# Peptides against a protein of PDB entry 4N78, part 123

Target 1, 186 residues: chain A of PDB entry 4N78
Amino acid sequence: HFQVICRLLGYQGIAVVMEELLKVVKSLLQGTILQYVKTLMEVMPKICRLPRHEYGSPGILEFFHHQLKDIVEYAELKTVCFQNLREVGNAILFCLLIEQSLSLEEVCDLLHAAPFQNILPRVHVKEGERLDAKMKRLESKYAPLHLVPLIERLGTPQQIAIAREGDLLTKERLCCGLSMFEVILT
Target 2, 155 residues: chain B of PDB entry 4N78
Amino acid sequence: MAELQMLLEEEIPGGRRALFDSYTNLERVADYCENNYIQSADKQRALEETKAYTTQSLASVAYLINTLANNVLQMLDIQASQLRRMESSINHISQTVDIHKEKVARREIGILTTNKNTSRTHKIIAPANLERPVRYIRKPIDYTILDDIGHGVKW

## One batch from the design tools (peptide; made by RFdiffusion4, then SolubleMPNN)

Design b2_p16_7_s3 (from b2_p16_7 with W4A S9T S11P E14T)
Fold by OpenDDE base, seed 4:
Structure b2_p16_7_s3 (fold): chain B 186 residues (1-186), chain C 155 residues (1-155), chain A 16 residues (1-16)
Amino acid sequence: as target 1 above (186 residues)
Amino acid sequence: as target 2 above (155 residues)
Amino acid sequence: DAYARPGETLPTFTPP
């Protein structure tokens, strides 16, 4: 599903969706969640130390239950605050999954374009084979597929310009060093 | 353009008219040959004349058809060439527009990105200060991302 | 050969 969304929206659509999600998240965080957090901070016990282990797990649990009674009994926390947190969480997850899906698509594009852009993977060398020789052979094999040099040789100036721009756009992908998710987390 | 126009306006219509006229002429020749054969005392001579006229008329019609066909083919070739040129032009424009759109889209999404920092634990830290939108910075392509894809050697 | 070869021009026949 996320792959389909990425394909459908493209960079432009993803940008718009992400921007709007960020606004929503910001609104939730600075609005309702902040208010609940402030309220929770007011009702939080000022001193909540770990009881002695001698009280056992049940005693410790009762201790914390008593200390947090006001929070546990805060009905709006469960119904409203947690819901808002779920929404934020869903938004974050959505962004993460979109970025991951986009990265996969971009990687696929890079892989498909690689032979045409003189980007060769490191070949597995069996024992006894020289890596250099194999790489040279591979380079020679794919040399005729190098699109930009081919067009530079045979194409019109306009075609050359388009080919260069296309090559650049093909090479430059978000997955190569950029993260949207980190921006969402900050 | 002048050649195509000449084909469309003069040569092809002219060829069609010539064929039509030839049809009419063939009918007249047939009538003539029939009457000549009936009226002639020398039937053998009349027959030979008819054969000659028939051969000539058929050759003429064949020539006219061939000429017209060639002109039509030439016209179609010119039109096809024009269409190919137009298609090429449209494709170039389309590609240019697509590249532009892509660049715009990338700028827009780029402002929503930051450099991948391997070290930072994805801690949701509420930015105390609205960090200025990080401008899209072109980073060198890291090809290592492809190492795990395909028949690549996992180092 | 009563038919014009490619490149040959044949006159249009007009009946007498």
Scores: peptide ipSAE 0.036, ipTM 0.710, DockQ to the pose 0.006
Fold by OpenDDE base, seed 5:
Structure b2_p16_7_s3 (fold): chain B 186 residues (1-186), chain C 155 residues (1-155), chain A 16 residues (1-16)
Amino acid sequence: as target 1 above (186 residues)
Amino acid sequence: as target 2 above (155 residues)
Amino acid sequence: DAYARPGETLPTFTPP
């Protein structure tokens, strides 16, 4: 699904969605969640000491349950605050999954473009074969596919410009060094 | 443009008219040949003259048809060339627009990105003692170990 | 040769 979304929206659509999600998250964090956190801080026991270990795990749990009773019983915490936190979480996950999906698409694009851009994978060399010789053969095999040099030789100035720009745009992808998710976390 | 216009407005219509006129001329020639043959005392000469006119007439018509056909072909070639140029122009515009849109989109998404901190992967200092690669001895996977895991019927 | 080569102009036959 996320791959389809990425293909459908493209960079622009993804940017718009991400921006809107960031706004939503910001609104949730600075608004409702912040308010609930403030309220929770107000109702939080001022002095919460660790109970004696002698009470055992059940006793300790009961102690904290008692100390936090007002918080636990705060109905709006469960219905509103946790829901908002879920929404934030979902937004974060959405962003992550979109970025991952986008990265996959970009990698695929790069791989598909590679033969046309004189980017050749390192080939496996069998014992006794020279890597250089094999690479040269591979280069020679794909040399006719080099788009930019081909267009530079045969194309019009406009075609050359377009080809160069296209080549650049193909090489410069987000997955190469940019992260949206890091911005979202920030 | 001038050549195409000349073909469309002058040469092809002119050729069509010439071909039409040739019909009238052929009729006249036929009449002439018939009358000449009837009136001539030397039928052999009249026949040879008729053959000559027939050959000339056919050659003339063939020439007119050929000329017209060539003009039509030339017209079509020019039009095809124009279409190809138009197509090329449209494609260039389309590509330019697409590139522009892509650049805009990339700028927009770029605002939402930061450089991946390639954490300098600490050079995994290979431990000095290269543990001899323990030859992976393929131990047959004993699947019986899984017999106790799950709702499998113990026989 | 009664047929003009491509590019040769044959005169239009006009009967006498």
Scores: peptide ipSAE 0.037, ipTM 0.730, DockQ to the pose 0.006
Fold by OpenDDE base, seed 2:
Structure b2_p16_7_s3 (fold): chain B 186 residues (1-186), chain C 155 residues (1-155), chain A 16 residues (1-16)
Amino acid sequence: as target 1 above (186 residues)
Amino acid sequence: as target 2 above (155 residues)
Amino acid sequence: DAYARPGETLPTFTPP
């Protein structure tokens, strides 16, 4: 599903969705969640001493349940605050999954474009073969597929300009050095 | 442009008219040849004249058809070339617009990105001495330590 | 060769 969303939205659509999600998350955090946290801090027992171990696990649990009774009985915490936290969590997960899906798509695009951009994979060398000779052979094999040099030789000035720009845009992908998720976490 | 206009407005219509006129002329020639053969005292001469007119007529029609066909083909070639040029121009504009849109989109999403801290994953230089995985030896929990704490009824 | 070679202008036959 996330892969399909990435394909449908593209960079622009993803940017818009991410911006809106960030606004929503910010609104939830600075608004409702902050208010509930402040309220919880006010209702929280000022002095919560550890009960003696002699009361056993049930007694200790009951002690804490009694101390936190006001918090546990705060109905709005369960219905509103936890829901908002779920929404924030879902938004974060959504952003993470979108970035991962986008990265996979970009990597796939880079891999598909690589033969046309003179980017060759490291070839596994069997024992006894010279890596350099195999790489040269591979380079020679794919040399006719190099798009920019081909267009520079055969194309019009306009085609050359477009090819160079297209090549640059193909090489420069977000997955190569940029993270959206890190921005969301800050 | 001038050549295409000349073909469309003058040469092709003119060729069509010439072909039509040739059709009417062929009918007249046929009538003439028939009458000449019937009225002539020298039937052999009349036949030779008919053969000459037939050959000339066929050659004329063939020429008119060929000329018209060539003009039509030339017209189509010019139009095809114009369409190819238009297609090329449209494609160029489309590609330019797409590149521009992509650049704008990348700028927009770029604002929402930060540089990946390439934490130089310090090559965890595997310590040369692979510390033997310390086999987690589960020490059995000695529960006898708890025997003295519970007021358990010695059944 | 009864057929005009490409480029030879054969006169349009006008009956006498």
Scores: peptide ipSAE 0.037, ipTM 0.728, DockQ to the pose 0.005
Fold by OpenDDE base, seed 3:
Structure b2_p16_7_s3 (fold): chain B 186 residues (1-186), chain C 155 residues (1-155), chain A 16 residues (1-16)
Amino acid sequence: as target 1 above (186 residues)
Amino acid sequence: as target 2 above (155 residues)
Amino acid sequence: DAYARPGETLPTFTPP
């Protein structure tokens, strides 16, 4: 699903969705969640000492339950505050999964474009074969596929310009050095 | 442009009219040859004359058809060339617009990005022996492996 | 040969 979303929205659509999600998260954090946190801080026991170990585990549990009774009985905490926290969590996860899906798509694009951009993988060398000779053979094999040099030789000036720009845009991807998720966490 | 206009407005319509006129002329020639053959005392001579007229008429029609066909072909070639030029221009504009849109989109998403702290991940030294990618054999995921992991209710 | 080459104006046969 996330891969399809990435393909449908593209960079611009993803940017818009991410911005809106950030606004929603900010609104939830600064609004409802902050209010509940403030309320919880007010009702939090000012002095919570460790009970004596002599009370055993049940007694200790009862002690803390009694100390936190006002918090536990606050029904709106479960229905509203925790729901908002879940929404924030879902938004964060959504952003993470979108970035991961986008990165996978970008890597795939880079791999598909590589033969046309004179980007060749390091080939496995069997015993007795020279790496240089094998690489040279590979380069020679894929040389006719090099798009920019081909267009520079056969194309119009306008086509050459477009090919160069397209080549640059193909090489430059977010996955090469940029992260959206880190921005969301800050 | 002038050549195409001449073909469309003058040469092709003119050629079509000429063929139509030729049809009428052929009918007249046929009538003439028939009457001449009937009235002539020398049937052999009349036949030879008819053959001559027939050959000339057919040659004339063939010429008219050939000329018209060539003009139509030339017209189509010119039109095809014009369409190719238009297509090229449209494609160029389309590509330019797409590149522009992509650049704009990248700027927008770029605002939402930060540089990855390239922790110097240790150069994954590609193992010297690239193991042949083992053909991914899709093994069905056996979910029973998880049955013993966690506080799952054993039904 | 019977087919007029492009450019040879075959006389318009006007029947007598």
Scores: peptide ipSAE 0.040, ipTM 0.721, DockQ to the pose 0.005

Design b2_p16_7_s4 (from b2_p16_7, 6 letters changed)
Fold by OpenDDE base, seed 5:
Structure b2_p16_7_s4 (fold): chain B 186 residues (1-186), chain C 155 residues (1-155), chain A 16 residues (1-16)
Amino acid sequence: as target 1 above (186 residues)
Amino acid sequence: as target 2 above (155 residues)
Amino acid sequence: SAYERPGEPLPMFQPP
């Protein structure tokens, strides 16, 4: 599903969606969630001492439950605040999944473009085969597919320019060193 | 353009008219030959003359047809060439637009990206200068990331 | 001589 979304939206669409999600997240964090957090801080017991170990785990739990009773019973926290947090979480997950899917698509594109860009796959050499010979064979096999050199030889100046730009755009992908998710987390 | 126009407006129509005129001329020649044969005391000579005129007429018509055909072919070739040029131009524009759109899109998404810090240190370094042009680190595309996705043709 | 080169328009034969 996410792959389809990535394909459908493209870079621009993804950017728009991500931007909007970031806005939503920001709004949620700076608005409702912040307000709830502030409210919670206000109702938080100023002095909460650790009960004596002698009360045991259940007693300690009950103690904290009692101290936090007002917070726990805060109905709006469970309904609104947690829902907003879920929304934030979903947004983050969505962004992650989109990025992953996009990366996969980009890698796929890179792989498909590789023969045309003088990028040779790593050759597995079976025992007894010379790596060099195999590489040379591959080079010779794919040499006619090198798009930019081919166009440079046969194409018009405009075509050459387009080919070079296309080549550059093909090589430059987000997956090569860029992360959107890190930006979302910041 | 001038050549095409000349072909379309002058040469081809002219050739067609010439063929039409040749038809009328052929009829006249035929009539002449018939009458000449009937009236001539020397039938053999009249026949030879008829043969000569027939040959000439056929040659003339053949030439006219050939000329017209060649002009039509030339016209078509010119038109085809023009279409190819137009197609090339359109394609160029289209590609330019697409590249531009892609660049814009990439800029937009690029704003939402940061360089993957390979540095092990979890220092949440606040990206200091957001404004630095995201230098695409030309790291060699590590295709190993795809090793897990591809149906493991273990070579 | 009515012999026009092949490709020239046929002369209008005026009947003698």
Scores: peptide ipSAE 0.035, ipTM 0.631, DockQ to the pose 0.005
Fold by OpenDDE base, seed 3:
Structure b2_p16_7_s4 (fold): chain B 186 residues (1-186), chain C 155 residues (1-155), chain A 16 residues (1-16)
Amino acid sequence: as target 1 above (186 residues)
Amino acid sequence: as target 2 above (155 residues)
Amino acid sequence: SAYERPGEPLPMFQPP
């Protein structure tokens, strides 16, 4: 699903979606969540000491339950605050999954473009074969597919310019050195 | 342009008119030959004349058809060439627009990105300003480093 | 001779 979304939206669409999600997350954090956190801090016991071990596990649990009773019984915390936190979490996960999917698409594009950009595949050398000879054969095999040199030879100046720009755009990908998810976490 | 105009406005219409006139003339020639044969005391001579006129008429029509056909073919070739040039121009514009859109998109998404800490690969510098062209590093990127990135791409 | 060059209009024959 995320792969389809990435294909459909492209860089432009992904950017727009992520930007809007960031706005939503910011709004939730600075608004409702912050208000609830402040309220919780006000009702939090100022002094909560560890009860004596003689109370046992049940007694200790009851002690903490009593100390946090007002928080636990705060119905709005469970319904509204936790829901907003869930929304924030979902937004973060969504961004992560989009980035991962985009990276996969970019890798696929790079792999598909490789034969046309003078990128040779990894060569497995069989026993008795020289690596150099095999590489030369591969180079010769793929040489006619090199798009930019081909267009430079046969194309118009305008076509050459477009081909070079296209080649550059094809080579430059986010997966090669950029991360979006880190920005979302900050 | 002048050649195409001449073909469209003068040569082809002229050739069509010539063929039409030829049709009318052929009918007249046929009538003449028929009457001449009927009225002539020397049937052999009349037949020879008819053969001569028939040959001449056929040759004339053949020439007119051939000329017209060649002119039509030439017209079509010129038009095809013009269309190809237009197509090339449109394609160039389309590609330019697509590249521009892609650059804009990359600028926008670039604002939402940061460099990977572990990446020793070619740093894609996203321009801070949307108005600045995306700085592309011309260094060849080794894509083999990506072979291990991503689950599910089984080649 | 009523010989027409190819491409020339055929002479208008008037019925005798």
Scores: peptide ipSAE 0.038, ipTM 0.607, DockQ to the pose 0.005; fails the geometry check
Fold by OpenDDE base, seed 4:
Structure b2_p16_7_s4 (fold): chain B 186 residues (1-186), chain C 155 residues (1-155), chain A 16 residues (1-16)
Amino acid sequence: as target 1 above (186 residues)
Amino acid sequence: as target 2 above (155 residues)
Amino acid sequence: SAYERPGEPLPMFQPP
């Protein structure tokens, strides 16, 4: 589903959706959640010491549950605060999944374009074959597929310009070094 | 453009008119041949003359049809070439626009991106010394401070 | 019989 969404929206649509989601998340974080957090910080037990390891994980959990019982039982936290946190969480997950899906699409595009862009696959050399000979053979095999040099030789100036720009756009992808998710977390 | 215009305005209409005139002339020739055959004392000569006129007439019509057909084909070829050039131009414009739109889109999404920091996930080290649990006296939490936050349920 | 090359316009038959 996310792959289809990425394909349908394109870069522009994804950017718009992400921007709006960021606004929503920011609004939720700076609004209701911040207010609840401030209030919770005021009522938080001043001294919450870690219980002894001797109590084990269940005992420690029970201890913290007891210390936070009043907070956990607060109905508004369960309804409003947790709901807002769920919304934020869903938005973050959505952004992550969109980014992952976009990255997959970009990788696929790069892989499909590679033979036409003089990007040679890493050749697994079997024992006994000269790496250089295989590389030369591969270069020779794919040389006719190099689109930009071909168009530069046979095309009009306008076609050459378009081919170069298209080649650049094909090579430059977000998956190569850019992350949207890190921006969302900041 | 000038050649196409000549074909459309002069050569093809002229060829059509010539073909029509040839049709009319063929009818006249046929009438003449029929009358000449009936009136002639030498029927064999009249028949040979009719054959000659018929052959000439058919050859002329065939020539006119061929010339007209070639002119029409030439016209269509020129028009097809013009359409191909126009299509190429439109495609170039379309591609240019698409590239531009893509660049704009890339800039927009680029603003929402940062370089991937390979920050090493710091392993959370568990603290070594477990401090003795201090008896905590529970103070009741006053949640009334939150009543003004959200859909204010008045208790 | 000399095949007259196709291309000469049909002589306008002027009837006598």
Scores: peptide ipSAE 0.035, ipTM 0.633, DockQ to the pose 0.004; fails the geometry check
Fold by OpenDDE base, seed 2:
Structure b2_p16_7_s4 (fold): chain B 186 residues (1-186), chain C 155 residues (1-155), chain A 16 residues (1-16)
Amino acid sequence: as target 1 above (186 residues)
Amino acid sequence: as target 2 above (155 residues)
Amino acid sequence: SAYERPGEPLPMFQPP
C-alpha cells in the first residue's frame, strides 16, 4: 500500500503530506500533549519513595497504583491524551513507512538506470577469473547503452541538454544521502 | 509550405482532371478507330493507325498516372516530415516541462530532508595493544545470603 | 505524326 501511495503522490505529493503531518504532530505536541504533561507533573506525587522490597511484587504494584491513582483515574488522560499520542505515533510510523517505501522505489529506479549510466554491478569473481578481465567485458557489454554519450554523439544540442539534466536527476536521489525521517525525529 | 500548397491546390487536382479528360479522350479514340476500320477500304492501314493511337493513348495515360502518383508521394513525404518536426517539438516541450516539475518537486521534498549521518563506522582501529582479555573471574554468586529470607522447608 | 510528348493531353481527336 505504501509503495502505491509513493508512486501515486510522487516527490511533490509526498512532500505536501509530510509537511502537513509535521504540522499536525507539532500542533499536538505543543498543544494538548504539553498541557497534559504539565497537568500530570502537577499531580505527580512530590515524594514517591521506592517501597521496601518486603512488600513483594503485588504490594509494590498496589503501592504504585495508589500513588498514581489520581493519574490513572484522570479520564481525560485516557481518552484525549492517549488518543493524541496514538495519532502522533501513527503519523511518525506513516512517515517512516513512506520514507522506506520511497527509498525502495528510488533504489529500483537507480538499479534500472545503472546500465545506461555506466554504473556496473559488483561482479562476483569466481575463483580463477581475473577481476579486471571480467570488468572489461562488462564495460564493453554495456558501453552501447550509455545514454548521455550516445546522445552527445547523435543528438541535437537540445536533446543533449535534456539528456544531461535527466541523467543528473536520475543519479541524484534521496536514498543516496538524505533522510526525511531524521528530520522528523529532530 | 509553398511546395505543399502547390501540390494540394494545383498539381494533384490538375493531375486528376487530366486523367478524367484522358478517359474521355480514350473513348473518342476508340470510337474513331472502330469507325475508321469499318469505313476504310484499306483495312491494313486502318489497323496500323489503330495500333498507333492505342500505343500513344496508353503511353499518355501511363505518364499521367506516374506524374500524379509521384506528386501524391511527394505530398505525403512533406506531410510526414512536418508531422515528425511537430512531434519532436512536442516531445522537447514535454520533457522540458517534466524536468522543471521534477526540479520543483525535489526542492520541496529536499527541505524536509537532512544528510544521513554516514557514521562512517570509524574503523575500530583495533588498539595496537591487544588489551589482555580481562579474565572475568566469575565470582561465584554466594546464594547462601538468600537462605535466611525464604521460608525454607526445614527438612 | 505529332508524337505528343508524354503529358500533353491526348490530342482531342477532332473528328475530321
Scores: peptide ipSAE 0.034, ipTM 0.631, DockQ to the pose 0.004

